# Peptides against a protein of PDB entry 8OXM, part 124

Target 1, 371 residues: chain A of PDB entry 8OXM
Amino acid sequence: FKAEFRLAGGVNLPKIIDCVGSDGKERRQLVKGRDDLRQDAVMQQVFQMCNTLLQRNTETRKRKLTICTYKVVPLSQRSGVLEWCTGTVPIGEFLVNNEDGAHKRYRPNDFSAFQCQKKMMEVQKKSFEEKYEVFMDVCQNFQPVFRYFCMEKFLDPAIWFEKRLAYTRSVATSSIVGYILGLGDRHVQNILINEQSAELVHIDLGVAFEQGKILPTPETVPFRLTRDIVDGMGITGVEGVFRRCCEKTMEVMRNSQETLLTIVEVLLYDPLFDWTMNPLKALYLQQRPEDETELHPTLNADDQECKRNLSDIDQSFNKVAERVLMRLQEKLKGVEEGTVLSVGGQVNLLIQQAIDPKNLSRLFPGWKAWV

## One batch from the design tools (peptide; made by RFdiffusion4, then SolubleMPNN)

Design b2_p15_8_s4 (from b2_p15_8, 6 letters changed)
Fold by OpenDDE base, seed 5:
Structure b2_p15_8_s4 (fold): chain B 371 residues (1-371), chain A 15 residues (1-15)
Amino acid sequence: as target 1 above (371 residues)
Amino acid sequence: SSRLEATVAELESLL
């Protein structure tokens, strides 16, 4: 390993290290401490399976519909090596970096990212109506700029168009696969964009199977389809390519119901795979920047010895696992709110839910729903 | 095994 490291941004301060392989090749690695990368590794395997299903179908294969994956090597329960996605940037860094972010560069007269966050934090404990009003004010004074990503990176018009199409396909595939798996915590730092392919890489897969709905501030959207995400698709937005790619992805997922249920069932009952939301993790994910000072949670694994009889814990776990499997089966049947929908109807409902300002205004301010 | 364990320990010491 090289003696020099770089910090990746974020609370866990992951270390970017350069290593020279036995092949003489330099490889950038992300060493993440104080995090259980086993969940990421498992979810990457599920994404690889979804990619296999998408490649078997002629319509999804022709569209090159894939969810981007990265290599995860869990080293311990608290450490691991990620293949650092070289040539990726967090969408949040591109959009809302305080120094050179795209919003500051292209919209210097709009609210700053800090002003937007402050306004939404001030209403965090208020009514849904007050949250909605402030969210609409923030959105009016913080206009989307993510169209400029492809324009900055791809100067040739034909390449630009191809990359914008790759981006739109990547958003569609990851949105539908993420919805089926109940992937949460899709904040702007947990979504990377590849500067060469324009494809998205979803990282930090620690909120799955709709566990985002049991956070202190419940998640109210099926996936991230915020104004900047839509702006990156260009003039058609969610219509045309995005919608058709969502429908074709959903069709493959629904037609693969038995395979998906079997794999998720094995994972949910794997004693080595802790997918359940614990209260400490829930607090950590929705910590206020103001509360960062006091709670170093020493993740003493020991304090979960609340002496609930092992039998009551196991019964509670089994009931949660059964509920997750039932909800997954409903999604794969197109059952939404007790109604059976067609693929087009289900995809339409999910798009409407994801873009609804009322749903977006209810999200935790750290999710940055205005970006 | 032993070389992997040494590499893990080196990586963990960097954390």
Scores: peptide ipSAE 0.017, ipTM 0.457, DockQ to the pose 0.033
Fold by OpenDDE base, seed 1:
Structure b2_p15_8_s4 (fold): chain B 371 residues (1-371), chain A 15 residues (1-15)
Amino acid sequence: as target 1 above (371 residues)
Amino acid sequence: SSRLEATVAELESLL
């Protein structure tokens, strides 16, 4: 390891370090403290399995449908090392950086990202109707700009076209696999885009198996397919390449039901893998930026005195695991809202749910559903 | 340009 480190920013102050491998190659790594990387590591393994399934199928292989993965090495329950995704940027950084974000650059007369957030925070405790109206006003005055990512990075028209297709395929693959695994909506800082491949890298996989639905503000979309995500696909939006890639990914997932169920079952019952949502994690994920100052987790260890019988905890865990497996089986059978759908019908429903402004308006404002 | 967008949409429909 080199003696020098850089800060990556954020509450946990992750450290970027350079190391020399036994092969003499320099590798950049992100060291996180006070963060449980076990869930990220597990999700990366599941993504690798999904990639193996996608590579075995001729149609998904021809389309190069893959989820980008990175190396995660958990060192403890509160520390680990991640592969640094060199040449990636958070989509949120590209889109809504206050200094030079694409919205500010291309749409200087639109609402600022801060104004949008403020408007949506003001209605956070209001009716769904009021949330929808304000969300529509925000959307009208905050127009998508993510098309400019590929235009800025890829000046050659043929390269630009291929990279926009790579992006669209990456969104499709990650959306469907993310839906199957119940990753739900993803914060714009937790989706990286590769500046060379235009592929997405999903990081911070701390919400899986639909645990986003039990948050104080529940998720209302199967995956992130916001207006900027769609704008990055170009003029066809969700039609054509995106839809077809979703359908082909879903087909492979459904045809691999037994394999996926077996893998997820092993993971859900792994005593080293805590995938369940706890109240502290829920608070952290939906904390307001203004409230960041006081949550020193003085988790005084002493409130362990609720000895709920080990039996009741275990029974509650098993019931949640069973419910997750049942829901996963339903998804892999195409059971949506009590009806069995074709692959095309299921994918269509998921796309419609993900792009519905009524669903988007109900998301936690901190996740910026207008971006 | 609208022509480039149309050509791109056509190419995307074929992929």
Scores: peptide ipSAE 0.000, ipTM 0.327, DockQ to the pose 0.015
Fold by OpenDDE base, seed 4:
Structure b2_p15_8_s4 (fold): chain B 371 residues (1-371), chain A 15 residues (1-15)
Amino acid sequence: as target 1 above (371 residues)
Amino acid sequence: SSRLEATVAELESLL
C-alpha cells in the first residue's frame, strides 16, 4: 500500500488507498471504516448470479442487460475494502453539488437543492396531502437536468445515442433486479454513474428484501425512478427502450424462479448475513442533519437485558425469512396486490408506482425524491 | 460466509 491516502466524500469519510499488487499493477481501493460491508459483498454475489441468468437468455444478452458490480472484501463487521469505482461519479454529486451541480448550472432560477430539502423537511410530519402539495411545488420549481450528463460527456452524436441507450438499459436492469431483491429506493449518493459507459453502479446495499418498508418513514416505491433518473433516458422517458428492457429482465427473473428462491433462501438463513433491519440502522439511514451533532456513540450497551429467549428470536427471525421468501415467490409469479399479472402488466404497475408523485412525496426527504 | 461462497460457487457451477 502507498503511504498516502485521499478522503472520499461522504459521512464516513472513506479512505482511497492506492496499492501495488504482486503483479506490479497499481489498484485504487476504498477503505471503509464503521461500515459492515458483508451485505454489500453478498448483494454483489447475487448481482453476479442475476447477470449470469441475464447472459444465458438470448434477448437479454443481445441487449447487454447487466447490473454493474464491484469487488467487495469485508475485513470485519465494521470495515472492508471496496474496489474504487474509477471513472464513476455519484449522480447526486453531478446533479445537486452545491458549487457546480447540474441543477444550478442549467436551472439557476429554480429552487436550490437546499430550498427543496428544507420545504420537504418542514412537511415531513404533516399529512400525505400536505406532503404531496409541497412535493408538487418543489417539482415545479426544480426541473430535471440529468439529460445533460450524457450531453456533457459524449460530444459525438452516435456515441451520445449509444451511451444514452446504455444508461437506459442499466436503469432498467438495476430497477427490476433491485425490485426482485427488494432494494427499493436508493439515495442519490448511493447511485454512481460511469463517466465512460453511462452505466449505473449501485453502492451501499444496506437495505434489501423490502426492509425499506419497515423504516420510520416507510419506502413507497419499488425502485428509484425519479424525474432526473427518467430525464437521463431522453425524450422517450420510461417508454420504449426502458419498458422493453424491464420486461425482458422480468421475463428472465420469473423464468428463473426456482434458482432465485434457492439462492435467496440460502442467504436469508446464513447466520453470518444480517439482512434484518435494526433500530440503530433505521435511525442511521433516516437521521436528520440536525441530529448529527449530539449522538456521540457512547452507547455503552450494557450487555445484560437482551437475553430474549433464543427460541423466540429464532422463531421471529424464521417468520421474517419465510415472509420474505413468500413475497419473493409472489414477485416471481407476477402476484401484485393479490392479482396475477403478465410480465408487461407487472412491469407497468411497478413503473407507475415508481413515478407516482403521491408515492414519491411520501419518501424520506433525506433521500431527495425530487432529484 | 464460506458456506455461502461455497453454495454460490456451486450454484454458479450449475448455472
Scores: peptide ipSAE 0.006, ipTM 0.413, DockQ to the pose 0.023; fails the geometry check
Fold by OpenDDE base, seed 2:
Structure b2_p15_8_s4 (fold): chain B 371 residues (1-371), chain A 15 residues (1-15)
Amino acid sequence: as target 1 above (371 residues)
Amino acid sequence: SSRLEATVAELESLL
C-alpha cells in the first residue's frame, strides 16, 4: 500500500488507498470502517447470478441488460475493502450535493435542495395528506434536470443517444432485480452513475428482502423511479425502452423462479449473513445527517447483548425467513395484492407504484423523493 | 494465511 490516503466524504470517513498488485498495476481501493460489508458482498454475488441468467436469455443479452457489480472483501464485522468505482459519481452529488449542482445550474429560480429538504422535514411527523400537499409544492418548484448528465458528458449526438439508452437499460435492470430481491435504502448517495458508460452502480446493499418496509418510516416504493431518474431517460420517460427492458428482465426472473428461490433460501439460512433489520440499524439509517460535515458518533453495533432465549430467536428468525421466501415466490409468480398479473401487468403496477406522488411523499425526507 | 493476516491488520490499523 502507499503511505498516503485520501478521505472519501461521508459520516464513516472511508479511506481511499492506492495498492500495487502483484501484477505491478496500481489499483485504488476504498477502506470502509464502522460498517459491515458482508451484506454488500453477498448481494454482489446475487447480482452476478442475476447477470448470468440475463446473459443466457437471447433478448436480455441482445439488450445488454446487466447490473453493474464491484468487488467487496469484508475484513471484519466493522471493516472491509471495496473496489473503487473509478469514474463514478453519486447521482446526488451531480444533482444537489455540490456547490454548483445541476438543479442550481439549470434551474436557478427553483427551490434550493436545502429549501426542499426543510419543507419536507417540517411535515415529517404530519398526516399523509399534509405530506402529499407539501411534496407536490416542492415538486412544482423543483423541476427535473438529470437529462443534462448525458448532455454534458456526451457531446456527440450518436454517443449521447447510445449512452442514454445504456442508462435507461441500467435503470430498468436494477429496478426489476432490486424489486425481486426487495432492495431498499435507494437514496441519491447509494446510486452511482458511471461518467463513461452512463450505467448505474448500486452501493450500500444493507437493506434487502423488503426490510425497508419495517423501518420507522416504511419504504413505500418498489425501487427509485423519481422525476430525475425518469428525466435521464429523455423525452420517452418510462415509456418504450425502459418499460420493455423491465418486462424482459421480469420475464427472465419469473422464468428462473426455482434458481432464484434456491439461491435466496441458502442465503436466508446462512448463519454468517445477517439480513434482518435491527432497531439500531433502523435508527442509524433514518437519523443520518444529510450533510457530510456532521461528525455524529456512529452508534457501535456491539450491544448485541440482548440475551433473548436462543429458542425464541430461532423460531422468530425462521418465521421471518419463511415470509421472505413466500413473498419472493409471489413476486416471481406475478402475484401482487392477491392477483396474478402478466409480466406487462406486473411491470405496469410497479412503475405506477414507484412514480405515485402519494407513495413518494410518505418516504423518509433523507431519501429525497423529489430528486 | 500470515500475509493475509498482516494485510488485514495493516488495513484495520488504518481505520
Scores: peptide ipSAE 0.017, ipTM 0.467, DockQ to the pose 0.032

## One batch from the design tools (peptide; made by RFdiffusion4, then SolubleMPNN)

Design b2_p16_1_s1 (from b2_p16_1, 12 letters changed)
Fold by OpenDDE base, seed 5:
Structure b2_p16_1_s1 (fold): chain B 371 residues (1-371), chain A 16 residues (1-16)
Amino acid sequence: as target 1 above (371 residues)
Amino acid sequence: SGELLVEELLKAALKL
């Protein structure tokens, strides 16, 4: 182990440590100290399954549609070694680093990332109308720059074009797989980009099965498709390659309904897989930067035994699990808002929901919907 | 262990 470590960013400030293996190879490892890495491990297995389904289908295999996975070695409920994807950076670190972020470099006259965050925090408790107006002002004065990621990393035009396509395919695959699994908390520190492949790596998979919708500030988008995410696709944006890759991914997921339902059912009833949102986790995920100082909740909040009979807890859990399975079945049938949609219709609805400024303006400010 | 069960179930569902 090297004595030096880096912070990866995010709420838990995971430590990136460099390790020299017995093989003499240097490996970066992410040490998370408070997250249940078992949730990440389980979700990585589900992603590997989705990748197997995508590799079986000729159309998705030809397009090389995959969700990037990483090795999770859970050491305990509170400790694990993630094989950190060597040569990845959080998209937030590239875009909105305080020192030399791409927004500051390419758009020096735009609002700073801090000004944008401040403006959205000021309206956090306001009406949806006020949030929308301020979000539109922020977006007008904070223009997307993520196109420059591939331009900086890939100087050869043919390589640049190939990597931009790899990025677009990675966004499409992860967006649809993430939607099917109800993956939430897709803030800019939970999405890494590989500096060599231009593929995305989703980390911190603890908000799944649409549990982001029951946060104090509910999640209002099916996946992250913000202006910078779209800008990285180049001039076609969400049209052409992205849309077609979403449709082909959704087609494979819908045609794999039985397999996906069976596996998710097993996971939902696994007593070792705590996928449910609890109030403490909800508070932690939506902590205000100002509240970080005082709320060390000493976990000595007396469990006031709300003597919810063990039976009422189990019945409440089972009813939540059943609702998750029903909603997964609906998604896999193309049922949206009580209407059965085609693959193209469903993908179109999801894209429109994800890019809608009204939905984006309602997100928790820490999600940074303007990036 | 539950993790082994998930991996085996994933492998079983992937044989379908």
Scores: peptide ipSAE 0.012, ipTM 0.565, DockQ to the pose 0.020
Fold by OpenDDE base, seed 1:
Structure b2_p16_1_s1 (fold): chain B 371 residues (1-371), chain A 16 residues (1-16)
Amino acid sequence: as target 1 above (371 residues)
Amino acid sequence: SGELLVEELLKAALKL
């Protein structure tokens, strides 16, 4: 271990440390000291399985459809070491960094990221109509810039084109796999982009199995497909490569139903895998900047009286697990809103849901659906 | 135990 560390930012102040392996190689590691990394570790294993399924299929293998994975070493229930994805940047850092973010650089006359957030927070408790109107005003005055990522990083036009395709394929694969696993919307700081491959790395997998739908502000999108995410695909947007890669990924997932169900069933009943949403986690995920000051540690209040019989807790857990499995079966059958869809129909519905400004306007403002 | 179970199940599901 080197004596020097860097802060990665965020509430938990994760530390980036450099470690020398027994092989003499330096490896950068992210040390999280408050996050449960067990969920991340488990989800990485599920992603590896999905990757194996995608590699077995000729059509997905030819398209190099993969979800990027990283090594997770849980050290405790609240601490662990992540293999730091060297040469990655959070898409949020690239897009909306306060000093040099791409929005500020390319769109200096647009609303600032702070102004956008403020406007959306002001309407957070308002009607869906008011949220939609303000979201549309924000979107009009905060135009996408993520196309410039590949243009800045890849100066050769042939490389640029290849990397834009790699990005588009990565978004497609992660979107469909993420939908199947119920990862929902992803905060822009929890999506890393590799500066060499243009592939996405999803980190902080603390929301899975549609647990984002039970947050105080429920998720309304199947995955993050915001305007900047789409802008990174270039002029075709969600059409052509993205759609076809989603369809091919969904074909493999649906054809692997039994394998996926068996694995997810075991994970849901693993007593070491806490995938359930708890109130503290929900508050943490949707905390307001103003609420950071009042989290006095006095939530040591009386854990004593909720002697809910262990039987009632277990029965409630089992019913949630069963519901998750049922919903996973529906997804893998192409059942959406009680209708059986073709792969193309299902993928189309998911894309439309993910890009719908009405759905995006209803998301938690802290997750920046306008980015 | 759980991570081993997932890895074994992954290995089992991947042997199919």
Scores: peptide ipSAE 0.012, ipTM 0.558, DockQ to the pose 0.020
Fold by OpenDDE base, seed 4:
Structure b2_p16_1_s1 (fold): chain B 371 residues (1-371), chain A 16 residues (1-16)
Amino acid sequence: as target 1 above (371 residues)
Amino acid sequence: SGELLVEELLKAALKL
């Protein structure tokens, strides 16, 4: 390891370290502290399997449908080393960086990212109607700009077109795989875009199996398909390539039902894989700026009350795991809202749910559903 | 480790 490190951006201040392997090759590593990288490692393995299923099918292989993966080596429940995704940028950094974000550069007369955040936080405890009205005002005054990512990075028109298609395919694959695995909405800092491939890399996979629905502000979308995510696809938006790639991905997932159920069953019952949402994790994921002052960890809460009967915890856990498996089976059968849908019908419903301003307006404001 | 077991089970499920 080199003695020098760089800070990566973000709340957890991960350290980028350079290491020389036994093969003499220099490799960049991200050292995360205070994060459970085991969930990331497991989810990367699940993504590799989904990729194997997608590569076995001729239609998805021909379209090069893949979810991007990175190497994770968990060292403990709160530390690990991951491969630093060199040549990637968080979409949130590109879009809403305070200094030079694309919204500020291309839309200087729109609301600032801070003004949008403030407006949506002011209505966070309000009715769904008030949230929707303010979200629509924010959206009107904060127009999407993510189309400019490919335009800035790919100057050749033929390359630009191919990279926009690669982006669109990556969003489609990650959206459908993410829906099947119940990843939900993804914070804009937890979606990286590769500056060379235009493919997305999803990081920090701490919410899976629809556990986002049990957050204090529950998720209302099947995946992130916000206005900037759609704008990056160009003039076709969610139509054409995106829809077809979603349908072909969903077709492979549905045709792989038995394999996916078996895999997820093994993961859900792995005693070392903590996928369940806990109150501390929920607070961390949806922390309010006002709540930062009172979370002194009083380490002195006596361990005595957590002796809830092991039997009641095990029965509760088993019922949650069974419910996750049942819901996964429903998704893989095309059962949505008690109705069996075709692949096209299911994909259409998911797209409509993901782009619905009423669903987006109800998301946690910290996750910036207007971006 | 449980992760190795997951990887082995995953490899087994992918061989089916």
Scores: peptide ipSAE 0.011, ipTM 0.539, DockQ to the pose 0.020
Fold by OpenDDE base, seed 3:
Structure b2_p16_1_s1 (fold): chain B 371 residues (1-371), chain A 16 residues (1-16)
Amino acid sequence: as target 1 above (371 residues)
Amino acid sequence: SGELLVEELLKAALKL
């Protein structure tokens, strides 16, 4: 390890350390000191399995359908080392950076990212109808610009076209794999883009197995397919390459049902894998800037009252795990809302749910559904 | 460790 470290920005002040491997290669690593990295590590193993299934199938292999993975080494329940995703940027940093974000550069007369956030926070406690109206006004005055990512990074037209296809394939694969696993919290800081490959890297995998649906503001979309995500695909949007890559990914997942169920069953019953949503985690994920001032966690909450009968907790946990497995089995059979869909029908339903402005307007304002 | 069991089960399920 080098003696020098850099601070990454963020509430937990993670340390970026440079290490030299036994192979003589320098690797940048992120040391997180407060987050449970075991969930990220387990989900990376599940993604590696999904990649193995996708590489076995000729049609998904020819399309180079993969979910990007990174190395996670959990050191304890609250500490670990992440491989830093070198040459990646959060899509939120590119799009809505306060100083030089792509929205400000390409759409200087649109609403600022701050104005959009403020308008959506003002209606956060309002009706779904009021949220929808304000979301549509925000969307009208905040037009997508993510097409410019590939145009800025790839000046050669042939390279630009190849990278736009790589992006579209990465969105499709990660969207379908993420839906099958019930991956939530897909805000613009939890999705990185590789500046060389144009592929997405999903980070912070702490909301899985549809636990985003039990948040105080429930998640209403199967994956992030917002207007900027679609704009990055170019003029065809969700049609053509994206749809076909989603269908081919879903076909492989459905044909691998037994393998996926067996593995997820083992993970759900692993006592070291805390995938369940708890009230403190829910509060952290949907905390308001106004609520930051009062919650100094007084560390002295007496250990006494959490003797809830272990038997009732275990029975409740087992019933939640069984429901997650049943819902995973339904997804892998193409059962949506009690109906059996074809791969094309299921993928179409998921795309429509993900792009529906009524679903997007209901999300927590911190998710930034207008981006 | 539970992780070793998951990795062995993953390897076994990938051999099926």
Scores: peptide ipSAE 0.012, ipTM 0.559, DockQ to the pose 0.019

